Peptides against a protein of PDB entry 6TME. Designs and how they scored, part 21

Target 1, 324 residues: chain A of PDB entry 6TME
Amino acid sequence: NRLKRAYIALQAWKKAFYSDPFNTAANWVGPDVCSYKGVFCAPALDDPSVLVVAGIDLNHADIAGYLPPELGLLTDVALFHVNSNRFCGVIPKSLSKLTLMYEFDVSNNRFVGPFPTVALSWPSLKFLDIRYNDFEGKLPPEIFDKDLDAIFLNNNRFESTIPETIGKSTASVVTFAHNKFSGCIPKTIGQMKNLNEIVFIGNNLSGCLPNEIGSLNNVTVFDASSNGFVGSLPSTLSGLANVEQMDFSYNKFTGFVTDNICKLPKLSNFTFSYNFFNGEAQSCVPGSSQEKQFDDTSNCLQNRPNQKSAKECLPVVSRPVDCS
Target 2, 324 residues: chain A of PDB entry 6TME as posed
Amino acid sequence: NRLKRAYIALQAWKKAFYSDPFNTAANWVGPDVCSYKGVFCAPALDDPSVLVVAGIDLNHADIFGYLPPELGLLTDVALFHVNSNRFCGVIPKSLSKLTLMYEFDVSNNRFVGPFPTVALSWPSLKFLDIRYNDFEGKLPPEIFDKDLDAIFLNNNRFESTIPETIGKSTASVVTFAHNKFSGCIPKTIGQMKNLNEIVFIGNNLSGCLPNEIGSLNNVTVFDASSNGFVGSLPSTLSGLANVEQMDFSYNKFTGFVTDNICKLPKLSNFTFSYNFFNGEAQSCVPGSSQEKQFDDTSNCLQNRPNQKSAKECLPVVSRPVDCS

## One batch from the design tools (peptide; made by RFdiffusion4, then SolubleMPNN)

Design b2_p30_3_s3
Fold by OpenDDE base, seed 5:
Structure b2_p30_3_s3 (fold): chain B 324 residues (1-324), chain A 30 residues (1-30)
Amino acid sequence: as target 1 above (324 residues)
Amino acid sequence: SKEEEYEKRLEELLEEARKKAEEELEEERK
């Protein structure tokens, strides 16, 4: 009996709650699990005459507790949304039994440990949100072999390099922001055929930007701010025909910001402040366009306000990094 | 393998939990 298994799982979970400020689980009593607040039933895919627990939604419940291994009994769950709680511990490996998992959102919790590799076992997973936790260690390369639509990794403790397999990803949105990723952006990034939004904010990434970024024809948001990138902006960025938001601020870029970048047809906001750029085209000057917003603050630009001193600029500008 | 042993232990744990829950359900129905 599938509902009986669900009852066991949900009662075990209720016992794992340390605090339930909104009394979300107050009605989690008795065998009728489909009446439980935050539990959603649907006809089973293999037998429409049988009701199963297909979804969990405990978003914004402020529940403190952990995920017990008995949750592996929820084998029919396709939607698991428990964001904005205070769940702690690790994601249990028993969740590998949830083979129908489609959307997994555990964001804004207190989870710890390595990347939850159990997510790699779900064949139908399309949405993965683990942001705003304390996950640590390396990102497994296999994450990008999956047919995911969205991957949210931001605001964790991930470290090491971004896997070369990123080019295999079919995701439209990927966030790496506010981790400890290091190394270069892989050249394979240009192969992300469905990419619309990618965010690298606030990591330890370095090196030159790969020319292959210019192949991301469908990207609308590209944010690489607050890293250690060096060299000039690739000329191939002129290929970003659909980019609307672009941010390279708080890096160590040098060289000239060209017209072919600032005149991108759909560009709305381009921030390249807090770098070491020593020149910009007239089309890049803040206030030059009514349709586009630019920020050139704290560079090495002549005859512009709020720039770095010669003392700060000279050591960097005089020794440009060759990205060839 | 260690993974196989872990999986086996997990299955045993789930089975025990299931049995306990069934007993609790029967008691609640009385």
Scores: peptide ipSAE 0.040, ipTM 0.553, DockQ to the pose 0.017
Fold by OpenDDE base, seed 1:
Structure b2_p30_3_s3 (fold): chain B 324 residues (1-324), chain A 30 residues (1-30)
Amino acid sequence: as target 1 above (324 residues)
Amino acid sequence: SKEEEYEKRLEELLEEARKKAEEELEEERK
């Protein structure tokens, strides 16, 4: 009965394909769904004697189509990977029936609409990848209440502020890059206990960086480039004991880049170019270290090459933003 | 033919499944 439901779902999906360049669904014929290309069966968790569809992997199939509501019949699916296709439309709410969902990867498609709130209904979800789509609107705060390991949101059309609930996230990797997020980074960010990599690249974020960033002891990658951040870098950044890659380029930062930041023990690359920094420690100078790479291009630094003109710097540097 | 019967049955099953799924979606929207 469970495989019969899967058969119905998969046949409905096949009918929803507009183009299948690699003929991925060519063998999607007959009741033996476990033989279907990209369909993986396993013993059911509740009854090991019953075979069920446990996973879908259609990655890189370049399939054009949509996700029909009949996919909600795939109630045993825990792994859903349809990366790098041309699926369009919305994520069906009927997928709420897939209560075993563990990994959901719909990245690099043409999905539209608001954040797929159906993802919030999956109690066991650990991996959420919806990057490289056209999702829009607000990010629901509840996403960070979930016990996720990875949250990939980059390259979408998300707007509004980053929820304060971010501090509740247990994710090791979170990407916000290339969206339309605005406002400040929440101070609660410092509470992200498992965070290794966070990327804010190419948004409309603004304000001062919260001091609480310095509490991210396990972060290895911190990229806040291409935003509208202002003020000085928090002195608490000296607490980033494990940061390897740090990028603050293409913002409106001012002030002095300190030794405490540039001498971070695991720092490999630190880019703070295209800002309005008016001073840097010797340890921050490109070429000062063989182990570290720095880029101080296009700031307001004295006696450094490729800096902004006084005309460009003076209006900004003379009016420093107080982040205290 | 058996093939035609199979296709017809499949269409019926798909239609039933679609209807059920749509009903469930509508209920969730209420």
Scores: peptide ipSAE 0.030, ipTM 0.490, DockQ to the pose 0.016
Fold by OpenDDE base, seed 3:
Structure b2_p30_3_s3 (fold): chain B 324 residues (1-324), chain A 30 residues (1-30)
Amino acid sequence: as target 1 above (324 residues)
Amino acid sequence: SKEEEYEKRLEELLEEARKKAEEELEEERK
């Protein structure tokens, strides 16, 4: 019965394909769905004697089409990987029936519409990858209430602010890059206890960096480049004991880049180029360390190459933003 | 509600899909 439902779902999906360049679904014929390319069966969790469709992997199939509602019949699917295709439309709400969903990867497709809230309905979801799509609108705050290991949101059309609930996230990797997020980074960011990598690249984020960033003890990658951040770098950044890659480039930061930041013990690359910094410690100077790479290009630094003109610097540097 | 409309549409689609699947199975058996 379960495989019959799967057959219905998969046949409906095949019919929803507009193009299958690699003929991935060529063998999607007949009731033996477990033989279908990209379909993986396993014993059911509730009855080991019953074989069910437990996983879908159509990664890199370049399939054009959409996800039909009938996919909701795949109630035993825990792994759904369909990245690098040309699927369009929306994520069907019928997928709420897939209560075993553990990993959901629809990245690098042509999906549109708001955040797929159906993902919030999956109680066991650990991996969510919706990057490289055309999802838009606000990010639901509830996404960070889920016990996710990774949250990939980059390269979409999400807008509005980063939810304050971000601090509740247990994810090790979170990407916001290349969206339209605005506002400040929430102060609650410091509460992300498992965070290793966070990327804000290429948004419309602004304001001062919250001091609470310094509480991210496990972070190895912090990239806030290509935004509208202002003010000085928080002194609390000295608390980033494990940061290896740090990028603040292409913002509107001012002030002095201090030793306590540049001397972070695991810091490998620190890019603070294309800002309005008016001073840097000797430890921040490119070439000052063999173990660390720095980029101070296009700031307002004295006696450094490739800096902004006084004409460009003076209006900004003379009016520093008070982040207190 | 939109949700109710969705559910109704889903049911209709599922029924259609089932019918088509049955037809395909019948053809494969010939």
Scores: peptide ipSAE 0.038, ipTM 0.548, DockQ to the pose 0.017
Fold by OpenDDE base, seed 2:
Structure b2_p30_3_s3 (fold): chain B 324 residues (1-324), chain A 30 residues (1-30)
Amino acid sequence: as target 1 above (324 residues)
Amino acid sequence: SKEEEYEKRLEELLEEARKKAEEELEEERK
């Protein structure tokens, strides 16, 4: 009996709660699991006459506890949303039995350990949100082989390089922000055909930006701020026909910010402050357009306010990095 | 945002599932 298995799983989970401030699990009593708060039942896909637990929603419950292995008995769950809690420990490997998993959101918790590789075992997974946790180590390359629509990894402790397999991803939104990623952005990034938004904020990324970024025709948001990027902006950025928000601030870029970039047709905000740019086109000057917002603060620009001193600029500008 | 879209979809799916479950339980009680 599928509901009996679900009962065992849910009771085990209730026992794993250390604190339930809103008494969310107060009604988790008895075999009628479909009446449990945050538990949702539906007809089974293989037999419409059988009722099964199809979804869990414990979002914003502020529950402290852990995920017990018995959760692997919830084999019919397709939607698992437990964000904004205080769950700790690791994601159980027993969740590999949840072969119908479609959306998995464990964001804003206290999970630790390596990337939860159990997520890679789910054949139908479309949405993965593990942000605002303490996951660590390298990102497995296989994540980008999955047919995911969205990948949220921000605000964790991930390190090492971004896998070259990123080009295989069909995701529209990917966030790497506020981790410890290092190395260069892979050249394969240009192969992300469905990409709309990508965020690299606040990592240890370095090197030159790959020219292949200019192939991201559908990207609307590109944020690479607060890293260690060097060299000039790729001329191929003129190919970003749909970019609306672009941020390169707080890096070590040099060279000239070109007219072709600042005149991108959909560009709304372009921030390139806190770099070592030594020139900009007139179209890049803040206040030059009512439709576009620019920030050129703290560069090496002539005849502009709030720029770096010559003492700060000369050592860097005189030794430009060749990205060719 | 994509996140907002998924949240909305989740709410819709959960509501539908809840409704179906309630109907089925009511039928079983008869």
Scores: peptide ipSAE 0.015, ipTM 0.435, DockQ to the pose 0.056

Design b2_p30_4_s2 (from b2_p30_4, 11 letters changed)
Fold by OpenDDE base, seed 1:
Formats: structure tokens, sequence, C-alpha cells
Structure b2_p30_4_s2 (fold): chain B 324 residues (1-324), chain A 30 residues (1-30)
């Protein structure tokens, strides 16, 4: 009986709670698991006459505990939303039995260990949110081979390079922000055909921006701030026909910020502050447009306020990185 | 072609099932 298995799983999970401040699991008593708070039943996909646990939603419950291996008995769960709790430990490998997993949100918890490779085993996964945890190590390349709509990795401890497989991703939103990613952005990034938002904020990324970024025609948000990027902005950025928010601040960029970038048709905010740019087009000057907001603060620009000193600029500007 | 159609139908059925489940979750939280 599927509900009997669910009962075993949910009772094991209740026992794995260290704290339940809102008494969310107070009604988790008896065999009627479909009445449990945060447990959602539906007719089974394979047999409409059978009721199954299809969803878990414990978002914002402030529950402290861990995920026990018995959760692998919840084989009919497609939606697993447990964000904004205090769950700790690792994601159980037994969750590989949840073959209907569609949305997995464990964001804003205290999970640790490597990337939860069990997520790669879910054939129907569309939404992966593991942000605001303590996941560490390498990102598996295979994550981008999956037909995901959204991938939230931000605010973790991930390290190493971004996989070249990123270009295979069908995701509209991908966040890398506030990790320890290093190396260059892969040139394959331009192949992300469905990408709307990509965020690299606050990593150890370096090198030149790939010209292939300009192929991201559907991107509305591109944030590469707070990294170690060098060289000039690619001229191909003029291809970002739908970009609204663009941030290159807090890098080591050099060269000239061109009209072709600042005149992008949907650009509302463009921040390129805290770099080593030595020139900008008139269209890039803050206050030059009522429709666009620019920030050119702390560059090497002439005749602009709040710029770096010649002493700070000269060593960098005199040694431009050739990205060709 | 028949297998592809069957797989597409299964996918559509699954997506609809998930959609209904999402709506059920939303309504219970309101």
Amino acid sequence: as target 1 above (324 residues)
Amino acid sequence: EEKEKEEEEKKKKFEEWVKELKEKIKKRKE
C-alpha cells in the first residue's frame, strides 16, 4: 500500500525533527497521511483509483532536523518544497526512488556535502532550488544536460570551474552567485537558447568575457559583478537585444564602454562601476538618459566624478589584457 | 511515431497532473 509506505516515511521524518516551532507536525498522527499539514495527496498518475502522497510543502516552517533515508518511500512525490527551514545533513540517496520529482526546493536550509547527485537521477526534474545552503565541491557537468527550467545554486560553497556543458542547458534562470566558482565563463554559454536570467555575482571567476555572451538574445538579466574578470567588454554585447539589467561592477575590466552597449534597446540599468575602464561613450554617462540608469563610479574615466586615482589606474590601464 | 505520440501524451498527462497538484497546494496555503 502506497499510503502505508508514506506513513512510515512521514513518521520517520517527524522523528528526525529536532525542533518544530510552529507545531507543523502536531497533526502527523495516525494512518491518514493525506490530512497531515504540508502533505498533499492526489490520485496516482498510473492508477486514478489509488490515492498517493504527491506533494510536500513545509516552506517557512522553521523546522530543525534532517532528511531520513525513509523519505525514499515517498515514491509518488513530484513536488518537494521544504525551503526556509533548518534542515541539516545531506540529501538522502534514497530519494532516487522519487522518479516523479518535478520541483525540488530545499533552499534556505543547512544542508551540507557535495552537490546532491540524486537530483541527476530524476528524469522529470524541471526546477532545482538548492540555494542558501552549505553545499560544496564541484558542480557536476550533467546538471546542464537535464531539461531544467530553473537552476538556483547561489549562496553555497561550490568551487571549481563552471562546466562547459552549460551551453546545453534549457534553463531560463541560472544562479551561480555567492559561491567559490573559478576560471573563465565557458564559450558555450552563448548556446543557452532559453536563458533569461544569469547571475555570477560574488565568485572567483576570471579571464575575459567570452564573445558568445552576445548570442544570448533572450537575456533580461546579466550580472557578472564581484569577480575577477579582465579585458574589455565584448563588442558582441550589442546583441543583447532584451537585456534590462546588466552589472559588471567590481571586476578588473579595462578599455572603452561603447555606445553599442549603452544604447541597448531595453537596457534600464547598467552598472560598470569599480573597474578600470578608461573611457565611455556619452550615452553611458550617468544622467545622459531619463530611461536608463548608469553607474560609472570608481573607474579610470577622465572628467568624471568619483574615479580612481592615476596611481591606481596607471599600472592596470597601461597593461591591457588582450582578449583576442 | 506511435511511441513518440504515446510518450508525448504521457508527458502532457504528467504536466497536467503536476499543475493540478500545484494549484491544490496554493489553495491550501491561502
Scores: peptide ipSAE 0.562, ipTM 0.909, DockQ to the pose 0.932
Fold by OpenDDE base, seed 3:
Structure b2_p30_4_s2 (fold): chain B 324 residues (1-324), chain A 30 residues (1-30)
Amino acid sequence: as target 1 above (324 residues)
Amino acid sequence: EEKEKEEEEKKKKFEEWVKELKEKIKKRKE
């Protein structure tokens, strides 16, 4: 019986709670698992006469505990939303049995260990949110081979390079922010045909920006702030016809910020502060437009306020990194 | 071709099932 398996799983999970401040699992008593708070039943896909546990929603329950391996008995779960809790430990490998997994949201928890590779085993996964955890190590390249709509990785401990497979991603939103990613942005990034938003904030990324970024015609948000990027901004950034928010602040960029970038047709905010830019077009000057906001603070610009000293600028500006 | 159609139908059925489930979850949270 599928509901009996679900009962075993849910009782094991209740036992794995260390704290339930809102008494969310208070009604998790007896065989009627479909009455459990945060448990959602539906007719099974394979047999409409059979009721199954199809969804879990424990968002914002502040539950402390762990995910026991018995959760692998919830084989009919397609929606697993447990964000904003205090769940710790690792994502159980037994969740590989949840072959209907469509949305997996474990964000804002205390999960640790490597990337939950069990997520790669779910053939129908469309939404992956693992942000605001303590996941560490390398991002598996295979994550971008999945037909995901969104990939939220931000605020973790992921390290190493961004996989070149990123170009295979069909995701509209990808966040890398506040990790330990290093190396260059892969040139394959330009192949992300559905990309609307990409965020690299607060990593150890370096090197030159790939010219292929300019191929991201559907991007509305591009944030590469708080990294170690060097060289000039690619001239191909003029191809970002739909970019609204662009942030290159807190890097080591040099060269001239061109009209072609600052005149992007949908550009609303462009922040390039805290770099080593030695010139900007008049269209890039803060206050030059009512429709666009610019921040040029703390660069090497002449005749602009709040710039770096000549002593700070000269060593960097005199040795521009050639990205050619 | 028949297998592809069957897979597409299964996919559509699954997506509809998920949609209904999402709606059910939303209604219980309200």
Scores: peptide ipSAE 0.552, ipTM 0.912, DockQ to the pose 0.920
Fold by OpenDDE base, seed 2:
Structure b2_p30_4_s2 (fold): chain B 324 residues (1-324), chain A 30 residues (1-30)
Amino acid sequence: as target 1 above (324 residues)
Amino acid sequence: EEKEKEEEEKKKKFEEWVKELKEKIKKRKE
């Protein structure tokens, strides 16, 4: 019986709670698991006469505890939303039995260890949110081979390079922000055909930006701020016909910020502050447009306010990195 | 061709099932 297996799983999970401040699991008593708070039943896909546990929603419950292996008995769960709790430990490998998993949200918890490779085993997964945890180590290249709509990795402890397989991703939103990623952005990034938003904020990324970024025609948000990027902005950025928000601040960029970037048709905000740019087009000057916001603060620009000293600029500007 | 149609029908049925489930979750949180 599927509901009997669900009862075993949910009672094991209740036993794994260290704290339940809102008494969310207070009614988790008896065999009627479909009446449990945060448990949602539906007719099974394979047999409409059978009722199964199809969803878990414990968002914002502030529950402290861990995920026990017995959760692998919830084989009919497609929606698993447990964000904004205090769950700790690792994601159980037994969750590989949840072959209907469609949305997996464990964000805003205290999970640790490597990337949860069990997420790679779910054939129907569309939404993966593991942000605001303590996941560490390398990102598996295979994550980008999955037909995901959204991938949230931000605010973790991920290290190493971004996999070259990123170009295979069908995701519209990908976040890398506030990790320890290093190396260059892969040239394959230009192959991300469905990409709308990509965020690299606050990593250890370096090197030149790949010219292939200019192939991201559907991108509305591109944020590469707070990294170690060098060289000039690629001239191919003029291809970002739908970009609204663009941020390159807090890097080591040099060269000239061109009209073809600042005149992008949908650009509403372009921040390139805290770099070593030595010139900008008149269209890039803050206050030059009512429709567009620019920030050129703390560069090596002549006749602009709030710029770096000549002593700070000269060593960097005199040795531009060639990205050719 | 018949196998591809059966897989597409299964995918559509699954997506509809998930949609109904999402609506059920939303209504209970309101």
Scores: peptide ipSAE 0.576, ipTM 0.914, DockQ to the pose 0.922
Fold by OpenDDE base, seed 4:
Structure b2_p30_4_s2 (fold): chain B 324 residues (1-324), chain A 30 residues (1-30)
Amino acid sequence: as target 1 above (324 residues)
Amino acid sequence: EEKEKEEEEKKKKFEEWVKELKEKIKKRKE
């Protein structure tokens, strides 16, 4: 019986709770698992006469505990939403049995260990949110081979380079922010055909921006702030026909910010502050447009307020990195 | 071709099932 397996899983999970401040699992008593708070049943896909546990939603329950291996008995779960809790430990490998997994949200918890490779085993996965945890190590390249709509990795401890397989991703939203990613942005980034939003904030990324960023015609948000990027902005950024929010602040960029970038047709906010730019077009000057906001603060611009000193600028501006 | 059609139909059925489930979850949270 599928519900009997679900009962075993849910009772094992209740036993794995250290704290349930809202008494969310108070009604998790008896065989009627479909009445449990945060448990959602539906007719099975293979047999409409059979009721199965199809969804878990424990978002914002502030539950402290861990995920026991018995959760692998919830074989009919397609939606697993447990964000904003205090779950700790690792994601159980037994979750590989949840072959219907469609949305997996474990964000804002205390999960540790490597990337949860069990997510790679789910053939139908569309949404992966693991942000605001303590996941560490390398991002597996295979994550971008999956037909995901959204990938949230931000606020973790991921290290090493961004995989070149990123270009294969079908995701509209990808976040890398507030990790320890290093190296260059892969040139394959321009192949992300469905990309709308990408965020690199607060990593250790370096090198030149790849020219292939200009191929991201559907991007509305591009944030590369708080990294170690060098060189000039690629002239191909003029191809970002739909970009609304663009942030390059807190890097080591040099050169001239061109009209072709600042006149992008959908651009509403362009922040390039805290770099070493030595010139900007008149269209890039803050206050030059009513429809666009610019921030040029703390660069090496002449005749602009709040710029770096000549002492800070000269060592960097005199040694421009050639990205050609 | 028949296998591809059967797989597409299964995918569509699954997506509809998930959609209904999402709606059910939303209604209980409201």
Scores: peptide ipSAE 0.566, ipTM 0.910, DockQ to the pose 0.924

